# Designs tried in a protein design run: peptides against a protein of PDB entry 2N1D. Part 168

Target 1, 169 residues: chain A of PDB entry 2N1D
Amino acid sequence: EVKVKIPEELKPWLVDDWDLITRQKQLFYLPAKKNVDSILEDYANYKKSRGNTDNKEYAVNEVVAGIKEYFNVMLGTQLLYKFERPQYAEILADHPDAPMSQVYGAPHLLRLFVRIGAMLAYTPLDEKSLALLLNYLHDFLKYLAKNSATLFSASDYEVAPPEYHRKAV

## One batch from the design tools (peptide; made by RFdiffusion4, then SolubleMPNN)

Design b1_p29_8_s4 (from b1_p29_8, 15 letters changed)
Fold by OpenDDE base, seed 3:
Structure b1_p29_8_s4 (fold): chain B 169 residues (1-169), chain A 29 residues (1-29)
Amino acid sequence: as target 1 above (169 residues)
Amino acid sequence: DEELKKILEEIKKLTEKIVEVLKKYEELE
């Protein structure tokens, strides 16, 4: 398995996220106030403002596009807890043409990085190529950690209504 | 799990494309 290191600052959030949904039976409010697309855009702009070279800027843009695609491919089947599946079905019904990166937010995006490593293991990459990719992914994760106070909040979750519980069982 | 296999294949293809581009820009620096 490819090891994607999650910043220590974000690990407690993963636990809280799991607890909010699985134990407390809450749902992340959708559509997200700040969706994955916006987060990635902010990251790209942040990197640009740091005075990086054009080559680094182009590379960052490619990574942003890649993360977006990873997310959109994996969200529905790989990143959701069982309790969230009815909500996802409703989102698909209400927004059939919208990519999930425009609907979901930071918590689900962070879950991607918990799962992506195992899948990357099936992609034959030389050591240098893998390190290169991981460096960019880790850089993005550092950005998430830096902005964790604004990106991750329990207030973005809400108690699911009783009728939802029936659907989730 | 056929669905997982499909996702893995798609992730593989995406990753290879990303890495190709990243290597290109890395070499240019």
Scores: peptide ipSAE 0.527, ipTM 0.893, DockQ to the pose 0.708
Fold by OpenDDE base, seed 1:
Structure b1_p29_8_s4 (fold): chain B 169 residues (1-169), chain A 29 residues (1-29)
Amino acid sequence: as target 1 above (169 residues)
Amino acid sequence: DEELKKILEEIKKLTEKIVEVLKKYEELE
């Protein structure tokens, strides 16, 4: 198993996210006011502003592109709670060709990092390569933690209407 | 599960690509 360590600051949010959806029967407002694409872009710009070398900037851009693709591949089948499935179906019907990184936001992006480790375990990598990848993933997670106050908020969720409950249950 | 297998394969391909690029730039530093 590949261990992707979630910063302690973000772990309470994972619980709140789960509670909002599963217990309180709320839905994250879609399309997100700040989608995954924009979060990744902000991260890349943040890294650029830190005075990194050109090589480091290129590497960050590749990691950003990779995280985006990870998310788009996994969102629909791996990152959603059961209660969110009708919402996802509606999104697919309305925007069949839109990448989910343009629709969903920070909470679902964070869920990716809870799941990605198990997936990476099936990719044969030497220790050095794995450590290198994990360093970048952890660096991004640190960025999410530093900006958690603006990226994660219960106000981005709304109570699902009664008609939705009938679809989900 | 066939769907999971497809996802795992895609993740594998993406990961290998990322690592290849990261190693390239790491070596250049």
Scores: peptide ipSAE 0.515, ipTM 0.889, DockQ to the pose 0.723
Fold by OpenDDE base, seed 5:
Structure b1_p29_8_s4 (fold): chain B 169 residues (1-169), chain A 29 residues (1-29)
Amino acid sequence: as target 1 above (169 residues)
Amino acid sequence: DEELKKILEEIKKLTEKIVEVLKKYEELE
């Protein structure tokens, strides 16, 4: 398995996220106030502001596009807890053509990086290529960690109503 | 799980594309 290292600063959040949904029966408020698209855009702008070369800027843009696509591909089937599935179904019904990167936010984006390593293991890559990719992914994760105070908050969750519990098997 | 297989294949294709671009620009640095 390809190891994608989650910054230590974000590991507690993964636990909190899990707890909020699975044990406290809360749901992340959708559509997200700050969606994945905006987070990735902010990251790209952040990298640009650091005075990177044009080549690095191009690379960052490709990584951003890649992360977005990873997320959109994996969200529905790989990143949701069982309790969240009715919510997702409602989102799909209401916004069938909207990419999930425009609906979901930081917590679900972070979940991507918990799962992506296993997926990448099925992609044959030489050691240098893998390291290069991981470096960029880890750089993005570092960005998430640096901005964790604004990106991750329990206040973005709310207790699911009784009617939701009835449809959430 | 056929759905998972499809996702894996898509992830594979995406990754290969990304890596190709990354290698290109890394070499230019």
Scores: peptide ipSAE 0.535, ipTM 0.895, DockQ to the pose 0.742
Fold by OpenDDE base, seed 4:
Structure b1_p29_8_s4 (fold): chain B 169 residues (1-169), chain A 29 residues (1-29)
Amino acid sequence: as target 1 above (169 residues)
Amino acid sequence: DEELKKILEEIKKLTEKIVEVLKKYEELE
């Protein structure tokens, strides 16, 4: 298995996210006030502002595009807890042509990095290529950790209404 | 699981594309 290391600062949030949904029966407010597309755009701009070389800027843009595509491919089937399934179904009905990176936010994006390692294990890559990719993924995770106070908040969740509970049984 | 298999293939294709571009720009530095 390919190991994607989650920064220690973000591990407590993964627990809180899980607790809010599975134990407290809350849902992340959708559409997200700050969606995945916006987070990735901010990261790209952040990297650009630090005076990186043109080549490194192009590389970052490619990684951003890649993470977005990873997320959109995996969200619906790999990143949701059971309790979130009815919400996802409603989102698909209301936004049939919208990529999920425009709907979901930071917590679900972070879940991607918990799962992506196992998926990458099935992609035959040489060690140098894999290390290169992981370096960029870890760099993005460091960005999430640095901005965790603004990206992750329990206030972005809300108690699911009674009618939702009936759908989620 | 057929759905998982499809996702794995998609992830593979995406990853190979990303790595190709990353290697290109890494070599230029």
Scores: peptide ipSAE 0.532, ipTM 0.894, DockQ to the pose 0.802

## One batch from the design tools (peptide; made by RFdiffusion4, then SolubleMPNN)

Design b1_p30_1_s1 (from b1_p30_1, 15 letters changed)
Fold by OpenDDE base, seed 3:
Structure b1_p30_1_s1 (fold): chain B 169 residues (1-169), chain A 30 residues (1-30)
Amino acid sequence: as target 1 above (169 residues)
Amino acid sequence: SKEKEELEKRFEEAVKGLMEDSREAFEKAL
């Protein structure tokens, strides 16, 4: 299995996210005020502003596209707690043609990096390509850590109403 | 430190929770 290291700065958030959903029975407010698409766009622009070469910009764009694709594929099947399933069903009904990267935000994006390692292990990549990809993934995670104060907040969650609890069995 | 050790423990619990809970949720929805 391919190991993706989570920055120490983001580990407390994953714990809080887990607690907010599974124990406190709260839901992340959707659609997100800052969705996955915008986060990835900000990262790409950040890399461009650092004076990268054309080759580096191309690589960043490919990584951003890859992260977006993986997120959209994995969100519904691998990144949701049981308590979040009714909310997901409502989102699909209300926004049937929207990619989930336009609906969900930073907390769910961070969950991707907990699960993506196993998927990458079965991707046909040579050692050099895999190492390069891992470097960019860790670079992106470090970007999330640097901007964690604006990306992650418990105030983006809300207590689910009683009628929701009946659906989330 | 004990604080860092406790955080790492809780982090591993959260990771395990996501792995098991998401899988069960998906299987139940099928």
Scores: peptide ipSAE 0.543, ipTM 0.890, DockQ to the pose 0.523
Fold by OpenDDE base, seed 5:
Structure b1_p30_1_s1 (fold): chain B 169 residues (1-169), chain A 30 residues (1-30)
Amino acid sequence: as target 1 above (169 residues)
Amino acid sequence: SKEKEELEKRFEEAVKGLMEDSREAFEKAL
């Protein structure tokens, strides 16, 4: 199994996210004010502004595209708590053709990096390519950590209404 | 430190929760 290390700065947030959903029975406000697409775009622009070479810029774009694809594939099956399933069903009904990277935000994106390691273990990548990918994934996580104050907030969650609790049973 | 140890413990619980809860949620939704 490939292990992706979560920065120490982001571990408290994963704990808070877990607690907000599973114990406090809150829901992340959807559609996200800042969705995954926007976060990835900001990262790409950030890397560009730091004066990277054209080749490095192209690599960043490929990584961004890859993260987006993995997120869109895994969100519905691997990144949601049970309590969030009714909300997901509502999102699918209201936005049937929208990729989930346009709906969900930073907390769910961070969850991806908890699960992506196992999937990468079965991806046909040579050792060099895998190492390079892992380096970029860690670089992206460092970016999330650096911007955690603006990306992660408990105020983005709200208490689920009584009618929702009936659906979540 | 004790605080770091506690955080790591809670983090592992959250990871376990995501792994097990998401799997169960998907299976139940089938």
Scores: peptide ipSAE 0.545, ipTM 0.892, DockQ to the pose 0.521
Fold by OpenDDE base, seed 1:
Order: C-alpha cells, then sequence, then structure tokens
Structure b1_p30_1_s1 (fold): chain B 169 residues (1-169), chain A 30 residues (1-30)
C-alpha cells in the first residue's frame, strides 16, 4: 500500500468537512470561489517563485497536471458523500463538459489525498519515480497546510434547502 | 497528548466515513 500522510494541520479540517456534510447536512457552495484549478496554479507559481531550477519547474507542472487528472476522475465516484449526490447531479446537468476541478474547491481536493494512495499502488511507476511523486504530493499538502486559513472555512458551506433534503433522502 | 489522540481518532472516523459513504453513494447511483 502507498500511504500519503495527511499533515496534522489538515486533519481537523477533514473532520469538520465530514461533520458539516454528513451530520449538519450542509453543502459546500458551488461553484467554488476558489476552485481546484486555481489552487494548483497558485501552488505551481509558489514553487516557481522559490527559485527552482528548470527541471524542478517541469516536475511541478507534471505533478499539478497529475493531481488535476486524478481529481477529475475520482471526484464523482470516490470523493462525494451520499448527501452531496443531488448537488453533483445538478452540476453535471448544468455543466456536462466542465471538469470538476473547475467547480469544486479545497475541501474536495483534500479528500483526494485520503484516497489517492490506493490508486497510486496500481500505477506502473518504478520505485524512484514513485518516491519522487510522493515527495511532491507531500510538498503540496504542506502548501495546503500553510494556506489552510484562506483555503478552508466553514463559511463556504451552507444549510441545504428543504427541497434539497427531499432529493437526498 | 490526549487532545492529539482524540483528533486522530476523529480523523480515522472521518476517513472511514468517506470511504464507506462515498462507495454507498456511488453504488446507489448505478
Amino acid sequence: as target 1 above (169 residues)
Amino acid sequence: SKEKEELEKRFEEAVKGLMEDSREAFEKAL
């Protein structure tokens, strides 16, 4: 098993996210004010500003592209709670060709890293490549942790309206 | 610390919840 360690600073958020959706019956506001694409772009720019070499910049871009791809593939099948399904259906109906990385935001992106390890275990990567990838994934998670105050907020959630509850049950 | 231990426990519960609930949600949508 490939294990991606979640920073301690982000564990409380995953707990709060879980509680907001499943227990408090709230929904993350969509489309996100700051979507996954934007977060990944900010990370790439941040890494670039740190004085990385050309090779490092190339690697970061590849990692960003990979994270985006995994997110878009896994969101609908592995990263949504049951309560979020009607919302997802509405998004698909209204924006059938939009990648989910342009709709969803930081909370759902963080959920990816809970599940991505199992997917990486079946990727045809050599040991060196896998280690390098894991290093970048952890580096990205550290970036999320450093910016958690601006990326994660309960105010981005709202109580679902009564008509939504009828669809969710 | 005790607080850290409690957080870790809650985190594990959340992870389990995501795994099980997301799977159920997808299966029901099929």
Scores: peptide ipSAE 0.548, ipTM 0.892, DockQ to the pose 0.518
Fold by OpenDDE base, seed 2:
Structure b1_p30_1_s1 (fold): chain B 169 residues (1-169), chain A 30 residues (1-30)
Amino acid sequence: as target 1 above (169 residues)
Amino acid sequence: SKEKEELEKRFEEAVKGLMEDSREAFEKAL
């Protein structure tokens, strides 16, 4: 298995996210005020502003595209807690053609990096390509860490109503 | 530190929770 290290600054958030959903029975407000697409775009622009070469810009765009693809593929099956399933069903019904990267935000994106390592282990990438990808993934995680105060907040969650609890059991 | 150790423990619990609960959630939704 390929190990993707989560920055220490983001570990507390994953704990809080887990607690908010599974123990406090709260839901992340959807659609996200800042969705995954926007976060990835901001990252790409950030990298561009740092004076990267054309080749580096291309690589960043490819990484962003890859993260988006993985997120959209894995969100519904790998990144949701049981309690979030009714919410996800409502999202699919209301937005059947929308990619989940346009609906969900930073917390769910961060969950991807907990699971993506196992997926990368089965991806047909050579050693050099995998190393490069991992470098960018870690770079992106560092970006999330630097912007964690803006991207992650318990105020983006809300207590699920009693009606929802009946659906989620 | 003890605080760091506790955080790591909680983090591992959260990771385990995500791994197991998401799988269960998907299976239940099928």
Scores: peptide ipSAE 0.545, ipTM 0.891, DockQ to the pose 0.516

Design b1_p30_1_s2 (from b1_p30_1, 13 letters changed)
Fold by OpenDDE base, seed 4:
Structure b1_p30_1_s2 (fold): chain B 169 residues (1-169), chain A 30 residues (1-30)
Amino acid sequence: as target 1 above (169 residues)
Amino acid sequence: SEEEERLEKEFEEAVQGLLEDAAEAIAKAL
């Protein structure tokens, strides 16, 4: 099994995210003011500004594209708590062709990395490729931690209205 | 605190159940 370490600065946020949704019955405001696409673009630009070679820049772009694709595939089926299902259904009805990376933001993106290490155990990548991917994933998580003050805030959540509670089984 | 530890444990269990079945699908897409 491969272990992806979540920065200590972000672990408390994962708990807060869970608490806001499941216990406090709040919802992340959608569409996100800063969506996953924007976060990944900022990361790519950040890496470029650090003086990377052309080859390194290409690799970063591929990693960003991969993260985006995984997020879009997995968000609806694997990254939502039960209380968030009615909200997701409404998003699909209003924006059926929009990728979820354009709708959701940092908290949901972070959820993808909680058990990604176990997921990587089933990847067809060789050891060298897997090691490279892990390095980029850790680097991205460090980036999220450095920018956590702007990416993660309880003010991005709102109390669900009473009519929503009737929809949420 | 003890309350924080309890909440963290509950979160870990909840998230694990949420993402565990997605392991193979995500690995193939990367």
Scores: peptide ipSAE 0.112, ipTM 0.623, DockQ to the pose 0.271; fails the geometry check
Fold by OpenDDE base, seed 1:
Structure b1_p30_1_s2 (fold): chain B 169 residues (1-169), chain A 30 residues (1-30)
Amino acid sequence: as target 1 above (169 residues)
Amino acid sequence: SEEEERLEKEFEEAVQGLLEDAAEAIAKAL
């Protein structure tokens, strides 16, 4: 397995996210006020503003596209707690053609990096390419950490209604 | 499906691992 290191600054948030959902029985408000697409766009623009070369800009765009694709593939099957399944089912029913990157936000995006390493292990990349990709992924995670105050908030969660609890058994 | 259940379990286990690592890091910092 390829190891993707999550910044220490973000690990406490993963704990809080887990607690809010699984123990406090809250749900992240959907659709997200700031979805995954917008977060990735902001990151790309941030990197461009830092004076990257054309080659690096192209690489950033490819990385952003890759993260988005992985998120959209993995969200429904790998990144949800059991308590979130009814909510996901409702989203699919209401928006069957919407990519999940347009619905979900920063907390679920961060969850991706808990498991993305396992997926990368099956990707046919040479050592140099893999190292470069990992550098970009870590750079993105660092960006999330720098902007954590605006991206991660318990106020984006709400207590699930009684009707929901009956579905989430 | 069984595959979804497996993948969900693996995710939760991975998160649990991170939680343990975080707890250990906090404990060392105290």
Scores: peptide ipSAE 0.219, ipTM 0.724, DockQ to the pose 0.050
Fold by OpenDDE base, seed 5:
Structure b1_p30_1_s2 (fold): chain B 169 residues (1-169), chain A 30 residues (1-30)
Amino acid sequence: as target 1 above (169 residues)
Amino acid sequence: SEEEERLEKEFEEAVQGLLEDAAEAIAKAL
């Protein structure tokens, strides 16, 4: 299995996220104030501003596109806790044609990296390509860690109402 | 679906692994 290392700075957030949803029965506010698309765009711009060559810029764009694609594919099937399923159903009903990267935000994006390694194990990449991809993924995770104060906050969650609890059991 | 349930379980198990790692780290720090 391909291992994607999550920065130690972000692991506690994954725990907090898990706790907020599963134990405290809260929901991340949707649509996100800052969605995955925006986060990835900011990252790409950040990388471009650091004096990358055209080829490096192209690579960043490809990585961003890849992360977005993986997120959109995996969100509904792998990245949600059971308690979040009713909310997801509502999102699908209200935004049937919108990619989830335009709806969800940083917490769910971070969840992707818990499982992306397993997905990459099935991706036919040569050793050099895989290494390059992993480097960018780790670089992106470092970016998330650097901006964690603005990207991850418990204030983005809200207590689910009683009627929601009845749907989520 | 059954597949979704499996994938959700696997995700939760993966997060649980992180919880265990965190608990271990905390225990060592105490």
Scores: peptide ipSAE 0.286, ipTM 0.752, DockQ to the pose 0.049
Fold by OpenDDE base, seed 3:
Structure b1_p30_1_s2 (fold): chain B 169 residues (1-169), chain A 30 residues (1-30)
Amino acid sequence: as target 1 above (169 residues)
Amino acid sequence: SEEEERLEKEFEEAVQGLLEDAAEAIAKAL
């Protein structure tokens, strides 16, 4: 089994996120004020500003592109709680051609890393490639942890209206 | 990249969506 270590600082947020949605019946405000695309762009710029060479910059860009692609593929089928399904349907209707990385934000992006390790176990990567990928994933997670105060907040959620509750049961 | 594309395909095939029961199990494990 491939393990992706989530920083201890972010683990409580995953629990809070689950609680806000599943138990408190709240929804993350969409479209996100800071979407996944912008978060990944900020990360890439952050890495560039730290004096990376052209080769290192290329590697960061590839990692960013990969995370974005995985998020866009997996969001609808892998990363939503049952209560969020009606909201997702509305998003698809309102933004039929938009990638979900332009709609959703940090909480849903973090959910990707909960399941990515198990999925990597089925990927035919050589040991060196897998180690490199894991290093970048952990580096990105570390970046999320460093910026957690601005990326993760319960104030980004709102109570779902009564009409929504009827659709989600 | 070619490597990322391979990972994407394996992700789609290997993992099912978050069911409520699975979500609760994950939350309890954290």
Scores: peptide ipSAE 0.089, ipTM 0.576, DockQ to the pose 0.080

Design b1_p30_1_s3 (from b1_p30_1, 10 letters changed)
Fold by OpenDDE base, seed 2:
Structure b1_p30_1_s3 (fold): chain B 169 residues (1-169), chain A 30 residues (1-30)
Amino acid sequence: as target 1 above (169 residues)
Amino acid sequence: SEEEERLEKEVEEAIAGLEEDAAEAMKEAL
Protein backbone atom coordinates (compact mmCIF):
# COMPACT_ATOMS: atom_id res chain seq x y z
CA GLU B 1 0.00 0.00 0.00
CA VAL B 2 1.11 3.49 -0.85
CA LYS B 3 0.23 6.03 1.78
CA VAL B 4 0.32 9.72 1.02
CA LYS B 5 1.17 11.71 4.10
CA ILE B 6 -1.18 14.56 4.83
CA PRO B 7 0.48 17.66 6.25
CA GLU B 8 -0.30 18.28 9.89
CA GLU B 9 -1.68 21.67 8.97
CA LEU B 10 -4.39 20.06 6.88
CA LYS B 11 -5.42 17.27 9.21
CA PRO B 12 -7.74 19.48 11.25
CA TRP B 13 -9.45 20.49 8.04
CA LEU B 14 -10.17 16.90 7.11
CA VAL B 15 -11.94 16.57 10.42
CA ASP B 16 -13.82 19.83 10.05
CA ASP B 17 -14.90 18.94 6.54
CA TRP B 18 -16.16 15.59 7.72
CA ASP B 19 -17.97 17.19 10.63
CA LEU B 20 -19.61 19.87 8.52
CA ILE B 21 -21.03 17.34 6.12
CA THR B 22 -21.87 14.35 8.27
CA ARG B 23 -22.75 15.89 11.61
CA GLN B 24 -23.83 19.42 10.82
CA LYS B 25 -25.55 18.36 7.59
CA GLN B 26 -24.02 21.15 5.56
CA LEU B 27 -22.97 21.18 1.93
CA PHE B 28 -20.02 22.75 0.23
CA TYR B 29 -21.21 25.59 -1.97
CA LEU B 30 -21.17 24.52 -5.61
CA PRO B 31 -19.95 25.50 -8.10
CA ALA B 32 -16.89 26.26 -6.05
CA LYS B 33 -15.69 29.83 -5.94
CA LYS B 34 -12.19 28.41 -6.29
CA ASN B 35 -12.40 25.18 -8.25
CA VAL B 36 -9.85 22.41 -8.56
CA ASP B 37 -8.76 23.54 -12.00
CA SER B 38 -7.95 26.96 -10.65
CA ILE B 39 -6.07 25.59 -7.67
CA LEU B 40 -3.97 23.37 -9.89
CA GLU B 41 -3.32 26.22 -12.28
CA ASP B 42 -2.17 28.42 -9.43
CA TYR B 43 0.14 25.69 -8.25
CA ALA B 44 1.59 25.23 -11.71
CA ASN B 45 2.17 28.94 -12.05
CA TYR B 46 3.71 29.05 -8.62
CA LYS B 47 6.13 26.30 -9.57
CA LYS B 48 6.86 27.95 -12.89
CA SER B 49 7.79 31.19 -11.19
CA ARG B 50 10.24 29.30 -9.04
CA GLY B 51 11.32 26.80 -11.66
CA ASN B 52 14.80 26.66 -13.05
CA THR B 53 14.50 24.09 -15.82
CA ASP B 54 12.10 23.26 -18.60
CA ASN B 55 12.16 19.67 -17.52
CA LYS B 56 10.91 20.62 -14.10
CA GLU B 57 8.09 22.64 -15.56
CA TYR B 58 7.14 19.73 -17.74
CA ALA B 59 7.05 17.43 -14.76
CA VAL B 60 4.82 19.83 -12.86
CA ASN B 61 2.41 20.00 -15.76
CA GLU B 62 2.26 16.24 -15.89
CA VAL B 63 1.58 16.05 -12.18
CA VAL B 64 -1.15 18.66 -12.45
CA ALA B 65 -2.72 16.80 -15.33
CA GLY B 66 -2.55 13.58 -13.40
CA ILE B 67 -4.12 15.02 -10.28
CA LYS B 68 -6.90 16.52 -12.35
CA GLU B 69 -7.61 13.27 -14.11
CA TYR B 70 -7.63 11.24 -10.93
CA PHE B 71 -9.92 13.77 -9.32
CA ASN B 72 -12.38 13.71 -12.18
CA VAL B 73 -12.42 9.94 -12.24
CA MET B 74 -12.70 9.44 -8.51
CA LEU B 75 -14.95 12.28 -7.37
CA GLY B 76 -18.30 10.67 -7.95
CA THR B 77 -17.48 7.25 -6.62
CA GLN B 78 -14.72 7.75 -4.07
CA LEU B 79 -14.66 11.29 -2.71
CA LEU B 80 -18.20 12.00 -1.53
CA TYR B 81 -19.88 11.38 1.77
CA LYS B 82 -23.31 9.84 1.55
CA PHE B 83 -24.98 13.11 2.45
CA GLU B 84 -23.45 14.75 -0.62
CA ARG B 85 -24.95 12.31 -3.13
CA PRO B 86 -28.10 14.28 -3.96
CA GLN B 87 -26.00 17.38 -4.51
CA TYR B 88 -23.75 15.47 -6.86
CA ALA B 89 -26.75 14.22 -8.81
CA GLU B 90 -27.96 17.78 -9.18
CA ILE B 91 -24.52 18.88 -10.34
CA LEU B 92 -24.48 16.17 -12.99
CA ALA B 93 -27.86 17.32 -14.23
CA ASP B 94 -26.93 21.00 -14.26
CA HIS B 95 -23.40 20.59 -15.58
CA PRO B 96 -23.41 17.45 -17.72
CA ASP B 97 -20.48 18.50 -19.87
CA ALA B 98 -18.27 19.93 -17.16
CA PRO B 99 -15.51 17.99 -15.48
CA MET B 100 -15.90 17.87 -11.74
CA SER B 101 -12.58 19.68 -11.38
CA GLN B 102 -14.40 22.75 -12.65
CA VAL B 103 -17.20 22.36 -10.12
CA TYR B 104 -15.66 21.20 -6.86
CA GLY B 105 -12.98 22.87 -4.79
CA ALA B 106 -10.23 22.44 -2.24
CA PRO B 107 -12.01 20.27 0.34
CA HIS B 108 -12.86 17.58 -2.17
CA LEU B 109 -9.43 17.86 -3.71
CA LEU B 110 -7.89 17.20 -0.33
CA ARG B 111 -10.07 14.12 0.04
CA LEU B 112 -8.44 12.78 -3.11
CA PHE B 113 -5.13 12.50 -1.33
CA VAL B 114 -6.50 10.31 1.42
CA ARG B 115 -7.87 7.94 -1.21
CA ILE B 116 -5.34 8.04 -4.03
CA GLY B 117 -2.73 5.97 -2.25
CA ALA B 118 -4.47 2.69 -2.85
CA MET B 119 -4.78 3.42 -6.54
CA LEU B 120 -1.15 4.41 -6.85
CA ALA B 121 -0.16 1.06 -5.45
CA TYR B 122 -1.62 -0.59 -8.53
CA THR B 123 -0.12 1.75 -11.08
CA PRO B 124 2.54 0.25 -13.33
CA LEU B 125 5.22 2.62 -12.10
CA ASP B 126 8.67 1.57 -11.12
CA GLU B 127 9.92 2.43 -7.68
CA LYS B 128 11.88 5.43 -8.86
CA SER B 129 8.99 6.89 -10.79
CA LEU B 130 6.61 6.30 -7.93
CA ALA B 131 8.95 8.00 -5.50
CA LEU B 132 9.21 10.98 -7.79
CA LEU B 133 5.45 11.17 -8.14
CA LEU B 134 4.99 10.97 -4.40
CA ASN B 135 7.46 13.79 -3.95
CA TYR B 136 5.43 15.97 -6.26
CA LEU B 137 2.19 15.03 -4.55
CA HIS B 138 3.68 15.92 -1.20
CA ASP B 139 4.95 19.14 -2.68
CA PHE B 140 1.47 19.96 -3.86
CA LEU B 141 0.00 19.14 -0.48
CA LYS B 142 2.51 21.45 1.11
CA TYR B 143 1.32 24.13 -1.27
CA LEU B 144 -2.24 23.53 -0.12
CA ALA B 145 -1.11 23.76 3.48
CA LYS B 146 0.68 27.02 2.79
CA ASN B 147 -2.50 28.46 1.29
CA SER B 148 -4.93 26.74 3.62
CA ALA B 149 -6.28 29.97 5.08
CA THR B 150 -7.68 30.97 1.71
CA LEU B 151 -8.56 27.53 0.39
CA PHE B 152 -10.31 25.96 3.36
CA SER B 153 -13.09 27.72 5.22
CA ALA B 154 -16.27 26.67 6.94
CA SER B 155 -17.89 29.72 5.38
CA ASP B 156 -17.83 27.88 2.07
CA TYR B 157 -20.42 25.51 3.46
CA GLU B 158 -24.11 26.10 3.96
CA VAL B 159 -26.89 24.35 5.79
CA ALA B 160 -28.78 22.00 3.53
CA PRO B 161 -32.46 22.84 3.12
CA PRO B 162 -35.04 20.59 4.77
CA GLU B 163 -36.15 19.05 1.49
CA TYR B 164 -32.60 17.95 0.83
CA HIS B 165 -32.58 15.71 3.88
CA ARG B 166 -35.34 13.58 2.43
CA LYS B 167 -33.27 12.97 -0.68
CA ALA B 168 -30.18 12.05 1.30
CA VAL B 169 -31.69 9.00 2.99
CA SER A 1 0.14 14.31 23.24
CA GLU A 2 -3.44 13.58 24.06
CA GLU A 3 -4.55 16.32 21.73
CA GLU A 4 -2.54 14.90 18.88
CA GLU A 5 -3.93 11.48 19.58
CA ARG A 6 -7.46 12.82 19.53
CA LEU A 7 -6.85 14.59 16.26
CA GLU A 8 -5.39 11.51 14.67
CA LYS A 9 -8.35 9.46 15.81
CA GLU A 10 -10.78 11.94 14.33
CA VAL A 11 -8.84 11.99 11.08
CA GLU A 12 -9.10 8.25 10.90
CA GLU A 13 -12.82 8.46 11.53
CA ALA A 14 -13.22 10.99 8.76
CA ILE A 15 -11.29 8.81 6.36
CA ALA A 16 -13.16 5.71 7.42
CA GLY A 17 -16.46 7.44 6.88
CA LEU A 18 -15.45 8.47 3.41
CA GLU A 19 -14.32 4.97 2.56
CA GLU A 20 -17.51 3.46 3.89
CA ASP A 21 -19.70 5.89 2.01
CA ALA A 22 -17.75 5.27 -1.16
CA ALA A 23 -18.12 1.54 -0.78
CA GLU A 24 -21.83 1.90 -0.23
CA ALA A 25 -22.21 4.10 -3.26
CA MET A 26 -20.37 1.60 -5.40
CA LYS A 27 -22.53 -1.21 -4.13
CA GLU A 28 -25.71 0.69 -4.88
CA ALA A 29 -24.49 1.56 -8.34
CA LEU A 30 -24.12 -2.13 -9.21
Scores: peptide ipSAE 0.490, ipTM 0.892, DockQ to the pose 0.547
Fold by OpenDDE base, seed 1:
Structure b1_p30_1_s3 (fold): chain B 169 residues (1-169), chain A 30 residues (1-30)
Amino acid sequence: as target 1 above (169 residues)
Amino acid sequence: SEEEERLEKEVEEAIAGLEEDAAEAMKEAL
């Protein structure tokens, strides 16, 4: 299968995120102060500012669009811990027409890259195209790592109230 | 290093937990 390498700088966050949700019974505050859409937009603008060619800029936009689509498709079934399901249900009820990329933020986006590899293995891409895509995904992850101090914080989580625990049985 | 090895193990546990919960979610959706 295809494996997307997670930068070493972000690996501790994957663990902390997992711990906050599953062990400490906390929830990421929603809607995110900085949602996935904004993160991807910032990345695209960042790439543009570095003086990339028009062709490279086009490729970045396609990658951003792809990441967003994968995130929106996978969030509800692939990127949530069990404890987060009631919260997700509430989000769907309150925002039935909103893409999850406008609600969720960096922690859940990072989870995508842990799971996306298996799906890419079944994507009808030739070897060169897949390699190029992987390069862009890794480039994006490097961007997340570079901006991790502003994107990932335990302060964005809060202890779930008792009434939530009853729903999360 | 031992620290790196411990981190890798914890990452694997986090991933495994997510995979398990995803599998359960898929079953509930069927």
Scores: peptide ipSAE 0.502, ipTM 0.896, DockQ to the pose 0.589
Fold by OpenDDE base, seed 5:
Structure b1_p30_1_s3 (fold): chain B 169 residues (1-169), chain A 30 residues (1-30)
Amino acid sequence: as target 1 above (169 residues)
Amino acid sequence: SEEEERLEKEVEEAIAGLEEDAAEAMKEAL
């Protein structure tokens, strides 16, 4: 299988995110103040501002589109802890036509890169194309690491109310 | 180091938890 390496700077956040949800029984505040769409847009603009060629700009846009698509497909089935399921159900009921990339934020986006490798293993990509894709995914992760102080914060989580705990059993 | 080893272990636990919960969700969807 394909495994995407997570930057060392982001590994502690994966643990903190896991702890906040599973042990502290908190929920990420939804809709996110900074959603996945905006993060991806900021990344694309960042790459453009670095003086990339037209070809590089095209490649970045394709990668951003791909990440967004994978996130929207995988969020509900692959990127949620059990405790988050009632919240997800409420989001689907209230916003049935909204892409999850417009609702969720950086923590859930980071979870994608832990899981996306398994999906890529079944894609009919040649070795060169896969290597190129992986390079861009790692580049994006480095971007997240550089901006981690603004993207990842425990203050974006809140203790779930008692009525939620009854639904989460 | 011991700290690095602990961090890697906790990361693996977080990943395992997510995989387990995903598997359960998939079973419910079938």
Scores: peptide ipSAE 0.490, ipTM 0.892, DockQ to the pose 0.572
Fold by OpenDDE base, seed 3:
Structure b1_p30_1_s3 (fold): chain B 169 residues (1-169), chain A 30 residues (1-30)
Amino acid sequence: as target 1 above (169 residues)
Amino acid sequence: SEEEERLEKEVEEAIAGLEEDAAEAMKEAL
């Protein structure tokens, strides 16, 4: 089993996100004002500004591309609570050709890191490559933690309308 | 601390809920 460690600063948000959706019956506002693509781009630019060499820039870009791909593959099947399913169906109807990384934001991106470990366990990576990947994933999570005040907010959620509650059961 | 322990338990519940909902979605798709 491959386990990705979540920073302590972000653990309370996982709980709040879960509570907002499952108990308070709220929905994250979509499309996100700051989507996953934008967050990953900001991270890449941040790393470049820290004086990385060309080789390090390449590695960061590959990690960003990988995170984006995993997110787009896993969002619909593994990163949604039951209450969010009708919203996802509406998003697919309104944005049939858009990757979900252009629609969803930071809260759903954070959920990826809770689930990605199991997927990595089945990836044919050598031990050195896996360790390097995990280091970058943890580095990215640290970036999210440092910027958590601007990325994670309950104000990005809204109460679902009565007609939505009937669909979600 | 007890507060830290409570937080960890709530995190585990959040994760478990997500896993359960994902499993249900997969079952309904079959």
Scores: peptide ipSAE 0.489, ipTM 0.890, DockQ to the pose 0.556

